# Ledger of designs, part 62: peptides against a protein of PDB entry 3EFO

Target 1, 262 residues: chain A of PDB entry 3EFO
Amino acid sequence: SQLADLYKSCETDALINFFAKSAFKAVLHQPLKVIREILVNQTAHMLACYRKNCASPSAASQLILPDSMKVLPVYMNCLLKNCVLLSRPEISTDERAYQRQLVMTMGVADSQLFFYPQLLPIHTLDVKSTMLPAAVRCSESRLSEEGIFLLANGLHMFLWLGVSSPPELIQGIFNVPSFAHINTDMTLLPEVGNPYSQQLRMIMGIIQQKRPYSMKLTIVKQREQPEMVFRQFLVEDKGLYGGSSYVDFLCCVHKEICQLLN

## One batch from the design tools (peptide; aimed at target 1 S61 L65 K70 L250)

Design b2_p24_5_s1 (made by RFdiffusion4, then SolubleMPNN; from b2_p24_5, 11 letters changed)
Fold by OpenDDE base, seed 2:
Structure b2_p24_5_s1 (fold): chain B 262 residues (1-262), chain A 24 residues (1-24)
Amino acid sequence: as target 1 above (262 residues)
Amino acid sequence: DMREELIKEVDELLEKLAKERELE
């Protein structure tokens, strides 16, 4: 059907961009709670409509999504957890306003990165390769105490270091002998000059070149207080200030879809 | 890539949810 074709051709990233801009515009005139409810409802209705009209006959209790929409709940949850729609005490009003305005002008690619950050396992870097490491899911479950990860969302860049990060990598990146010696107050990596350092800087440069805004670098040590800020960018996890994990959100959406189909 | 992995895991979760709903 024409409708089926439409859903199959829909791009999740484009939908999120649309929903984000719509929601962020509505922030000026509607309570955040209402906006969030609308977004959840719209998501459920859209997916329910697909299930009802486009999917092959099956039990209503089963959620069937086209490939292009399978990740929609993930990104929608990211949107719902954004500081513009979910107030966080650590985020100033000015910062929220700034982010809102930025998103209102973002293209699809920019908004996708903004809502779902790129998380790169830096500890797996191959200095002999020109390719970027494969990004991992934005969840604590993908981190390791032995790992070093770079997170970027187009506005912020974080370098997260596990408590058991390899000393040789720490030396390579920071020119210090151990994890304890890393200064987290710095906003720039030292130019150590070794291949690993150069590779990391190159990667950071590539990431930055693709973005219209200069990303501030924050160095984060695992188990230190500033890590809590970093963890908020692990968008698949449960938030500290009312944001649901992806799994919880998915369950919520699924239940709502089932109700709509009954 | 990350997106493909995400889709895969979403499918698994959805399948799990579907099974759980059938048992209700």
Scores: peptide ipSAE 0.086, ipTM 0.690, DockQ to the pose 0.740
OpenDDE base, seeds 1, 3, 4, 5: peptide ipSAE 0.484, 0.481, 0.450, 0.437; ipTM 0.888, 0.888, 0.874, 0.870; seeds 1, 3, 4, 5 fail the geometry check

Design b2_p24_5_s2 (made by RFdiffusion4, then SolubleMPNN; from b2_p24_5, 15 letters changed)
Fold by OpenDDE base, seed 2:
Structure b2_p24_5_s2 (fold): chain B 262 residues (1-262), chain A 24 residues (1-24)
Amino acid sequence: as target 1 above (262 residues)
Amino acid sequence: SMMEELKEEMDKLLAEMARELELQ
């Protein structure tokens, strides 16, 4: 069917871009509550409709989704958790306006990264490898107190350090003897010149490549106050400003789908 | 990979949903 073909050809990144821009346009004319409800309903509806209309007759009882659509909910949740769609007094109007305008001009690749950041385990970096570390899920559950992680969303870059980060890596990156000596006020990594430092800088360079904005680097120590800002970018977790975790969102979507199919 | 993990989670959800629908 034409619908089946449409869903098969549908790219999640393009959908997210579309939904984001649509929602961010709508905030000027519609209540946030309504917009959020629409997004949730659309998510459920798309998934439900695909099953109903695109599944083979032999698999009518099964929910079958294209692989690309399997990740739609996580991105939709990220969109729902964006400050533009949240009515919290802690979020300034200027910040909302700024992010709204940014997203309205973003391409598919930019919006994809913006809503779901790259989280890279830097502590596992192989200095002999030319490959980027594999990104991990944007959740605190994927962090380690012994780890060092680089997070980037196209606008911001964070280097998160666990309280038990290896001193040798700290020395390699910052040229200081311990975690306690790291200055979190710095926005640039020192040019230490060792292979690890060079590799990290290379990675940062790759991440910065083809991004329209220069990402400001923020050094974050675990258990320090600035970590709260960093945690906002762990998009699969519960949001600071009332956004749902991915798990909770899936539960919500599940409920909505069931309602649509009944 | 991260993306594979996400897809697997959705697959689990879909499987659960399918079972629920079969029981109705």
Scores: peptide ipSAE 0.425, ipTM 0.858, DockQ to the pose 0.392
OpenDDE base, seeds 1, 3, 4, 5: peptide ipSAE 0.423, 0.417, 0.382, 0.415; ipTM 0.852, 0.853, 0.837, 0.853; seed 5 fails the geometry check

Design b2_p24_5_s3 (made by RFdiffusion4, then SolubleMPNN; from b2_p24_5, 13 letters changed)
Fold by OpenDDE base, seed 1:
Structure b2_p24_5_s3 (fold): chain B 262 residues (1-262), chain A 24 residues (1-24)
Amino acid sequence: as target 1 above (262 residues)
Amino acid sequence: SMREELIEEMDQLLAELAKQREQE
């Protein structure tokens, strides 16, 4: 009942912020395994409660999960996959400490973007529109070899280019004739001056707007070494250091729900 | 939209859970 009340009254972004800060505080005194189990259990209990109440018409009015709560699991999985909650030797103590401190000071909007990046298909940009392109799911499955994508998480910004990106877009963005000529060491886009370039720069500016940190731009070519770093931000995919894909996480949660309902 | 997809997926999951419970 207490959990149900919490989910009814809170938005997903606020909940994720709360869970993140709670978990990152707990990491100082509790084993990581225990913390992860608690987070999974909380997710399962939320959904189990929803299922239980939706199945019974008499109590359905009081415990219906809003749509905002239906998206909580994907963000919860992102939290679980954060380096602070992963016990892997490949992750330095300094990196963990750094990210922990960052999140502990983040507001609701900042933490939401941090855990689940915006992935924008900029190859579909309408130069006549001032609207941002619709974000897609943060998964490799949503990338295209013919596409160009901008990813931002409030700290980093990536411009990912498919190997078959349209030459006209490459020319428009970089003022070079082909994919092979793109210099990935650049941290700034050139001021080419055409409408597409200007639109892209505007979009980047909007994304940077009202963010507490200046995002460094990294240009990434598909199939080059730096793409591995980029892929770590595709948070719905399987993590490099043992984190589950969203699909795998849902399977785990499903199993837990079944156990709770039995 | 991305959000709509997530909601739909969750609805599907919940529907599956409902069916399983009815069969038990």
Scores: peptide ipSAE 0.419, ipTM 0.847, DockQ to the pose 0.340
OpenDDE base, seeds 2, 3, 4, 5: peptide ipSAE 0.358, 0.330, 0.255, 0.406; ipTM 0.818, 0.805, 0.764, 0.841; seed 2 fails the geometry check

Design b2_p24_5_s4 (made by RFdiffusion4, then SolubleMPNN; from b2_p24_5, 12 letters changed)
Fold by OpenDDE base, seed 1:
Structure b2_p24_5_s4 (fold): chain B 262 residues (1-262), chain A 24 residues (1-24)
Amino acid sequence: as target 1 above (262 residues)
Amino acid sequence: SMMEELKEEMDELLKKMAEERELE
């Protein structure tokens, strides 16, 4: 199929950019419900094609799913959960228009990061290493009360602190004695001057590099009100204003596959 | 890596789907 050929020929980031821009163009002329259905159907058809051929010995070439196709569903779900494609009264028209325009002008790398943020466990930082910590899945299940995480999507940067974050790290980052003393109104980290602070600042700098927008830093304490905003960027979880978790999305897609094949 | 984890999950899902198809 044309879709199968597309998935084999393109990287995931290019595919997401294409689908996002196509969907956001369609918003001007098509109902949101129809657009969402098309995106789900495209995802289902991708996997249905594989399922159809996986039991056929003569279709050996179809037994291997490209890497781009393996990770596409999670990004498709993120796209479906974007405010531009959600019909919720809680989302202002201005916000929809703003995000639509942003994505319409994004390059391939920018759109990928926008839809699926980097979530970095910075509490595991090696101050002797110049490498970024390995990103984790964007889900609450990957957070810990003892951890400190940095999230970035190319537009926003969040520093999330667990209620039981190590006092020594808090002291190292903020130069305060405890979690309770952290001021969440600040948008810049203090110049503490220790190796850990410098390493964190370097990491933040690297993340900011080559991004078209300057990311504002928001410091978030676990269990405080601003954490709700942060959780909206945990894109694999269920959204506040609708949209499925990644797990639920896959379940939905599976049902659709069954309908297509039967 | 998180990307490898995603790929592995999809591989497992597809394997399950393939098995289900064979049983049909």
Scores: peptide ipSAE 0.415, ipTM 0.845, DockQ to the pose 0.344
OpenDDE base, seeds 2, 3, 4, 5: peptide ipSAE 0.382, 0.361, 0.396, 0.385; ipTM 0.832, 0.821, 0.836, 0.832

Design b2_p24_6 (made by RFdiffusion4)
Pose (drawn by RFdiffusion4):
Structure b2_p24_6 (pose): chain A 259 residues (1-239, 243-262), chain P 24 residues (1-24)
Amino acid sequence: SQLADLYKSCETDALINFFAKSAFKAVLHQPLKVIREILVNQTAHMLACYRKNCASPSAASQLILPDSMKVLPVYMNCLLKNCVLLSRPEISTDERAYQRQLVMTMGVADSQLFFYPQLLPIHTLDVKSTMLPAAVRCSESRLSEEGIFLLANGLHMFLWLGVSSPPELIQGIFNVPSFAHINTDMTLLPEVGNPYSQQLRMIMGIIQQKRPYSMKLTIVKQREQPEMVFRQFLVEDKGGSSYVDFLCCVHKEICQLLN
Amino acid sequence: SEEEHLEELEEAVDETLEELAEEN
């Protein structure tokens, strides 16, 4: 009968999986604007209830989120930015209908990765003694012109290359000497390489491991290349609203529920 | 690794919340 126990026991990934499927089913029944509004308001409602009933007294300038829901807003914003709940500019209806379908079948492990892609820094990789590098936030702010990164959501895998990308690596991986020497349209498996091209292929394998679909590898050269598609998977950035924007929005309506 | 990444995200949420509180 205590609300504190309800919140202390929640799981964001499980909640996100439900909201996603619930919203994606509703796409075949209601205006998308109506669906997004329900999502945002339900989010503000859950948090406002916690604020007026469980949270110890705190200043109004603060937005209080339970531990169980720490990253719920970030993921909810990712759902709202997803092409299924978004619109016309680019992204075919065939792409939307397809992704809408893929999510309807997903388990928690799949939906977590689908809505928050895994960004791995590759240029800072520890040679032959690896075990998959620490992940980095899904934002352009964590990319470096000197860096090479791996981005996966379970369906796509992007190998991102910066302009000042170390030629030493571009050689040990693409067997070519320089950055401008790589052609994106040749997105096939590169072998050779003794320390790195192997350590990279090792992680690309470990990532695919638990994943049902074999991912489509897409190489991205930084500055003005196909990168526009890649930017979509940096879900923390604006690309809908940014993570911070959404957070700023939820607080407004949480306050509107004046308490 | 997954737990550590989640914790980093939680910290990042907390820091963002503190910054917003200062702005307000």

Design b2_p24_6_s1 (made by RFdiffusion4, then SolubleMPNN; from b2_p24_6, 13 letters changed)
Fold by OpenDDE base, seed 1:
Structure b2_p24_6_s1 (fold): chain B 262 residues (1-262), chain A 24 residues (1-24)
Amino acid sequence: as target 1 above (262 residues)
Amino acid sequence: LEAAFREELEREVDALLAELAALS
């Protein structure tokens, strides 16, 4: 059908960019509560419409998403959890204004990375490979105490180290003997010169390529205070200052769709 | 890399949605 073709032609990244800019423009004229409600309702209506008009009869009882929109709820939840759309006293006016201005000028490629960061398992790095490691979902459940992860969202870069990170990797990256010796105040990795260090630096360089802003590097040790900041970028988890986990959001959307179709 | 990640995410989303549908 023509409608099915329309949904298939929709790109999630473009939609999120549109919704983000629309919402961030609306914050100047409408209450945050209203904006959040509109975004949720629009998401539910779009998906309900697809289900009603495009889904097979055998799948009528199931929440079905078109291929082009399957990840839309993930990004929508990230948008809803952005500080610009949260009314919390812990969030400064300056931070809200800064984030708003950034997104308003972002292209589609930049906004998708901004709302859903790239999280890479660095501990699995093959020094002989020219390929980047496969990204994992942005959730604490995907981290490992034995692992080292690099997170980037186009503005910030984090190197997260588990408490049981391999000493050989720590030595390779930082040229120190153990986890306890890592200095988290540094914003640049040392030039150690071994293949692993060189590969990591290459990966960081690739991530930085084609980004309009230079990403500041923050080194984070598991269980230390700065890890709380890092966890805010695990966007599928429940936010510190509000917002639902992705699972909770999916449940909410599912309920709304069912109500629309009943 | 991005495409592969998206495909994996889509599969996981489908699984989650199926679970939610079963619970409703």
Scores: peptide ipSAE 0.077, ipTM 0.656, DockQ to the pose 0.683
OpenDDE base, seeds 2, 3, 4, 5: peptide ipSAE 0.032, 0.019, 0.031, 0.036; ipTM 0.628, 0.472, 0.634, 0.631

Design b2_p24_6_s2 (made by RFdiffusion4, then SolubleMPNN; from b2_p24_6, 10 letters changed)
Fold by OpenDDE base, seed 1:
Structure b2_p24_6_s2 (fold): chain B 262 residues (1-262), chain A 24 residues (1-24)
Amino acid sequence: as target 1 above (262 residues)
Amino acid sequence: MEKEFREELEKWVDETLRKLAEQL
């Protein structure tokens, strides 16, 4: 059917970009609560329409997503949790305004990275490999106290250190003997010159070269106050100020779809 | 978006949906 073809041919990436820009524009003349409700409603309606017109009748009780739109909910949840649409006390008005303006000018690829960051386990780096480490899901559950992770969203770059990070890696990256000696005020990694340090710098360079904005590096120690800022970028987790986890969002969307179809 | 990342993300989505289906 024509509808099936539409869903099959739907460009989810472009759609997310469109929703983001539309919502961020609407912030100027509509309450945030209303904007969020509209976005959730639109998501549910689109997916309900798919189920009604494209899915088998036996699947009415299941959450079924078309292949072309399967990533829609995760990005929509990220959009809903963004500080522009979900105001947070720790984020200044200026920062919100800045992010809003940036997104309004972002292309599709940039907006994707912005809403769902890359989280890389750099403690697993092979100094002889030319490949980037495989990204992990943006959730606290994927972090390890023994690990070191790099997070990038096109605007910010975070180097997160677990409290039990390997001393040899700390020495390799920072040229200090232990976790306690790491200076979190630095915005640039020292040029230690060993293979691991060089590999990390190369990875950071690769990430940066594909982005239009220069990303500021923030070093974050686990269990220190700045980690709270880092946690905001773990977009699949439940937010501190009303944002849902990805799983909870899926459940919510599923419930709304069922209501629309019954 | 990087092709490899997109593929991983889609796998994550599939995994999440599978787990959710088992619970609902």
Scores: peptide ipSAE 0.507, ipTM 0.906, DockQ to the pose 0.527
OpenDDE base, seeds 2, 3, 4, 5: peptide ipSAE 0.482, 0.490, 0.473, 0.408; ipTM 0.896, 0.900, 0.890, 0.865; seed 2 fails the geometry check

Design b2_p24_6_s3 (made by RFdiffusion4, then SolubleMPNN; from b2_p24_6, 10 letters changed)
Fold by OpenDDE base, seed 2:
Formats: C-alpha cells, structure tokens, sequence
Structure b2_p24_6_s3 (fold): chain B 262 residues (1-262), chain A 24 residues (1-24)
C-alpha cells in the first residue's frame, strides 16, 4: 500500500531530526511536560498506525516495527533525555540554549551523532591499520575496566579510562607510568610520538574533521566523580536524571501502542 | 512475563542497534 511504502521510505535518523527540531522549537512556547508527552504520543501513534495498517495480522503482544524505524525508540528516548527537554537545576540555562540552537541547525547526520554518540574501543587499536575501530553500542555493558574508550557526539569528546587499563597504553597515550598519574584536568593529549599516540590523535582528528564544531576533550577516569557526566552519554542506559534505558522506553512505547490498538 | 517481553524486544532491535553503532 501507499502507506506501507511511506513507512518503508522513512528513516529513523531523518525522523529524529524532525522531532528534535520540532520539540526544540516548541520549548519556547510550550511546557516541557507537554512536549515530552507529545513526543511519546506521536511515537506511539506512528508505530501503532504502522502496526494497524501496514503489518500482517499478529498477536497484540508482539511489537511490529518497520526495519527503518526499529531504532526510533532509542533515538526518541535520547531526545527525551536531552538537557533541552529537561528542567533540572543541574543544567544551566545557557547550556540548554546553546544545545537548542545547535540542534536547530543540524543536518540529519549531525543530529544522528548528537543523539547517539560514537563510542570507540581505543584499547583495541591496531597501530598498523589505517582503519578506525568499530564503534560499540553506547552502554556501560560495552565498557571494560581494562579498556580505554573514546566517545564523541559532535560537540564533546571523552576519553574514558578503565581502572585496570593497560599501563603500556597509559604510557603510550599520556606519557605517565600509571592510571593514578593521569591528569584529568588536561583538555589536550600530549604529543608522545609513539604509534599508539599517533594513531589515537589521527582518529580524533578524523572525528573532528567531520564535524563543524570543535569538540572539547575531557579525560575521564573510571570511578571518579566526573565519570557520571560521561555516563550521561551512554544513551542506551538509564539516565541520571530520571531518564529510562532504551529497553525500558521500548517497553513503554509497546504498551502505549497496545493501548491505542485496543 | 514483563522480563521475558523486555528480552524479546531487546533482541529484536539488537542487530539494528549494533549496525547503527558501526555506521556512525
């Protein structure tokens, strides 16, 4: 059907861009609570419509989504957890305003990265390869205490160090003998000049070159207080300020869809 | 029952999320 074709042509990245801009525009005129409710309702209605009109008959308890929109809930959850849509005293008005303005001008690719960051396992770098390491899902479950990870969302860059990260990599990246010696106040990596340092800097450079804004680097040690800020970018996990995990939100959306179809 | 549903839903989107992460 024409409707089915329409849904097949829809891409989640384009949808999230649209929803984000719409919501962020509405922030100026509507209460945040109302905006959040609208977003959830729109998501549920859209997916319910697909289920009702485009999908083959199935059990009501089964979630049926078009492939192009199966990840819509995770993006929507990321949007709902964004500081622009949250009224928390911990978030400055300036930060909200800044991010709002940025998103309002973002293309689809930029907003995709913004809402779902790139998380790279740096400890797996092949210094002989020019290829970037494969990104992992943005969840704590993908981190390792023995690992080093680079996270970027187009605006911020984080280098996360596990408490048991290899000393040789620490030496290679920071030119210090151990995890304890890493200075987290640094916003730039030292130019150590070894293959690991060079490769990491190259990767960071590639990531930065693709983005219109200069990303500030934050070095984060596992189990230190600043790690909590980093964890906010692990968007599949439960948020600090009341945000749901992607699975929780997915279940929520599913329930809403079922209610709409009753 | 809810946990089982959660796991099913998670599995359904896992591959797409993995792909999403790699494509960024």
Amino acid sequence: as target 1 above (262 residues)
Amino acid sequence: LEEEERERLKEEVDELLEQLAKEL
Scores: peptide ipSAE 0.137, ipTM 0.725, DockQ to the pose 0.051
OpenDDE base, seeds 1, 3, 4, 5: peptide ipSAE 0.078, 0.118, 0.037, 0.104; ipTM 0.683, 0.712, 0.668, 0.695

Design b2_p24_6_s4 (made by RFdiffusion4, then SolubleMPNN; from b2_p24_6, 13 letters changed)
Fold by OpenDDE base, seed 2:
Structure b2_p24_6_s4 (fold): chain B 262 residues (1-262), chain A 24 residues (1-24)
Amino acid sequence: as target 1 above (262 residues)
Amino acid sequence: LEAEERKRLEEEVDRTLQQLAAQR
């Protein structure tokens, strides 16, 4: 059907870009609560329409998403949890304005990375390989106390260090003997010159080269207070300021779809 | 969501998001 073809051709990354820009434009004229409700409703309606008109008959209790839109709820949840759409006093007006303006000018690729960051397990680096490590899901569940992870969203870059990070890697990256000796106030990695350090710097360089903005590097130690900032970029998890986890959001969307179809 | 459906969705989400992550 024509409608089915539409859903097949629909790209979630393009949709999220559109929704983000539309929502961020609306912030100037509409209450945040209304904007969030509209976004959720639009998501539910789109998916309900697919379920009704395109999907094969199935149990009403099942959530069926088209392949092209499987990640739509993920991105939508990320959008809803963005500081621009949050009415929290902890978020400065300047920060909201800044991010709003940035997103308004972002292309599809940029917004994709912005809303769903890249999270790389740096501790798994093979210094002999030219390939980047496989990215993991943006959730705390994918972190390890023994691991070192690099997160990038096109604007920020974080190097997260587990409390049990291997001393050898710490030495390799920071040229210090232990986790406790790492200075988190630094914004640049030292040029240690060993293969591991060089590889990490190369990876960071590759990531940076693909982005229009210079990403600020933040070193984050697990269980230190600044880690809270880092955790906000683990977009699948529950947000600090009341945002839902992806699972919870998905359940919410499912419920709304069911209501629309009944 | 029913428990079974939730598990199914979680598995599907895992696959989907792993693929998404890999595409970046």
Scores: peptide ipSAE 0.422, ipTM 0.885, DockQ to the pose 0.052
OpenDDE base, seeds 1, 3, 4, 5: peptide ipSAE 0.256, 0.401, 0.309, 0.352; ipTM 0.819, 0.883, 0.846, 0.862; seed 4 fails the geometry check

Design b2_p24_7 (made by RFdiffusion4)
Pose (drawn by RFdiffusion4):
Structure b2_p24_7 (pose): chain A 259 residues (1-239, 243-262), chain P 24 residues (1-24)
Amino acid sequence: SQLADLYKSCETDALINFFAKSAFKAVLHQPLKVIREILVNQTAHMLACYRKNCASPSAASQLILPDSMKVLPVYMNCLLKNCVLLSRPEISTDERAYQRQLVMTMGVADSQLFFYPQLLPIHTLDVKSTMLPAAVRCSESRLSEEGIFLLANGLHMFLWLGVSSPPELIQGIFNVPSFAHINTDMTLLPEVGNPYSQQLRMIMGIIQQKRPYSMKLTIVKQREQPEMVFRQFLVEDKGGSSYVDFLCCVHKEICQLLN
Amino acid sequence: VELSEEHLEQLEEEVTEELEKQAS
């Protein structure tokens, strides 16, 4: 009968999986604007209830989120930015209908990765003694002109290359000497390489391991290349609203529920 | 009432820490 126990026991990934499927089923029944509004308001409602009933007294300039829901807003914003709940500018209806379908079948492990892609820094990789590098936030702010990154959501895998990308690596991987020597349209498996092209292939394997679909590798050269598609998977950035924007929005309506 | 800058920074740090725990 206590609300504190309800919240202390929640799982964001499980909640995100439900909201996503619930919203994606509703796409075939209601205006998308109506669906998005329900999602945002339900999110503000869950948090406002915790604020007026469980949270110890705190200043109104603060937004209080239970531990069980720490990353719930970030993921909810990712759902709202997803092309299934978004619109016309680019992204075919065939792409939307397809992604809407893929999510309807997903388990928790799949939906977590689908809505928050995994960004791995590759240029800072520890040679032959690896075990998959620490992940980095899904934002352009964590990309470096000197860096090479791996981005996966379970369906796509992007190998991102910065402009001042170390030629030493571009050689040990693409077998070519320089950055401007790589052609994106040749997105096939590169072998050779002794320390790195192996250590990279090693992590590309480990990533695919538990994943049902074999991901489509897409190489992205930084500055003005296909990168426009890649930017979509940096879900923390604005690309809908940014993470911070959404957070700013939820607080407004949480306050609107004046308590 | 608007959110303060310091509170936004604190939330940001808490979110980063939680994401690192989940990534582990």

Design b2_p24_7_s1 (made by RFdiffusion4, then SolubleMPNN; from b2_p24_7, 13 letters changed)
Fold by OpenDDE base, seed 4:
Structure b2_p24_7_s1 (fold): chain B 262 residues (1-262), chain A 24 residues (1-24)
Amino acid sequence: as target 1 above (262 residues)
Amino acid sequence: VPLSQESLEELEAQIEAELARRAA
C-alpha cells in the first residue's frame, strides 16, 4: 500500500530532526508541558497509524514498530529529556537558549548524534585494527568498572574510566601508574606514543573530523563528582531531573497508542 | 492493556539489532 511505502521511506533521523526543531521553535510560545505532550502524541499517532493500517494483527499487549522506526522511541525519549524541553529551575535560561540555538541549525546527522551519543568501549581496542569499536547503548548498564569508554555527541567528548580500569591501559593512555594518578582537569590526552595511545588518538580524530564543531575532551573518573555530568549523556537512563528511562517511555508510548486505537 | 514483558523483550532485541546496524 501507499501507506506502507511511506513508512518504509521514513527515516528516524530525519523525523527526530524535524520534531526537535519544531518543538524547540514552539518553546518560544507554548508551555513546555504542552510541547512534550504533543511530541508524545505525534509519536503515538504515527505508530498507531502503522499498527492500524500496515502492521500484521498482533496482541494488544504488543508494541509494534515499523522497521524504519525501530529506534524512533529511543530518540524521541532523548529529545523529551533534553534540557530545552525540561521545566526545571536547575537548568539555566542560558543553557536552554544555547542548546536550542545549536539544534535549530543542526542537520540530520548532527542532531542524531547530539540526541544519542556514541559510546565506545575503548578498553577493547584492537591496536592493529583500523576500525572503530562498536558503539554500545547509552546506558550505565553498559558501563563496567573495569572499562574505559569514550562518549561523543558532536559537541562534547568524554573519556570515562572505571574505578577498576586496567592499570596497563591507564599507563598507556595517561602515562601514570594508577587510576588515582589520573588528572581529570586535563582537556587533552598526553602524547604517550605507544600503539594504544596512538590508536585512541586516531579514533578521537576520526570522530572529530566528522563533526562541524570542535569537541572539548572531559576526563571522567567513576564515582567522582564530575561523573554526574557524564551520566546525563547516558540518554537511555532516567534523567537527573525526572526524565524517564527508555523502558518507561516505551510503556508510555504503548499506553498512548492503545488509547488511540480503542 | 499494558505492554507485556515478552513484547518488551522482543522489541528490545530488535532495537539492539537496529542500533548495532546503525553503529556499524
Scores: peptide ipSAE 0.570, ipTM 0.940, DockQ to the pose 0.872
OpenDDE base, seeds 1, 2, 3, 5: peptide ipSAE 0.525, 0.533, 0.563, 0.561; ipTM 0.929, 0.930, 0.938, 0.939

Design b2_p24_7_s2 (made by RFdiffusion4, then SolubleMPNN; from b2_p24_7, 11 letters changed)
Fold by OpenDDE base, seed 3:
Structure b2_p24_7_s2 (fold): chain B 262 residues (1-262), chain A 24 residues (1-24)
Amino acid sequence: as target 1 above (262 residues)
Amino acid sequence: VPLSEEHLKELEEKIDAELARRAA
């Protein structure tokens, strides 16, 4: 059917890019609350239409998503939780304005990374492998006090260190004896020269590759104040300032779809 | 009608797989 073909052609990345630009443009003349409501309503209407006209019959307790939009709720929630649409005291007005302008010029590939960062468990690095470690979901639940993680969203790069991160890795990366000795004011990793350090630097280079902006590195220690900034990039978690968790958002979308179909 | 836990689990697995694919 024509509708079925339409849904097949609607890729999540393109939709998110469109919705982001539309929403960020609307910020200039509409309240943020209204913009967020519109985004949720649009999401629900699209999915309700699919369920009604394209999907096979299924139980009312199920959220049915077309294959092309399987991760749409994830990315939509990330969009809704972006500082442009969800004000955060830690972010200045200038920073919000800056991010808005950046997104307005982003292509589809850039925006998807921007809204859903890449989070890599670099403590699992195999120095004998040229492959990147497998990314984990952007949630605190995927972090470990014993781990070291690299996060990148195309604009920022963070190196997060657990309080119990392996001393040997700390030594390998920073050439210091312990977690306490790491200087978080640095924006560049030292050239230690060991295989692990070189591998990490290579990974960082790969991540930076094909990105339009140079990502500044921020080193973050767990339980220190700057970690709060880092946590804002864990986009699947519940926000401190009104943002929902991914699961909560799924439930919200489901509820709205059911209401539309009743 | 709330989402069933069973379906949510299945959906999550699919989403997880897709996100992993995108990150690879």
Scores: peptide ipSAE 0.584, ipTM 0.942, DockQ to the pose 0.866
OpenDDE base, seeds 1, 2, 4, 5: peptide ipSAE 0.548, 0.549, 0.583, 0.570; ipTM 0.936, 0.935, 0.941, 0.938

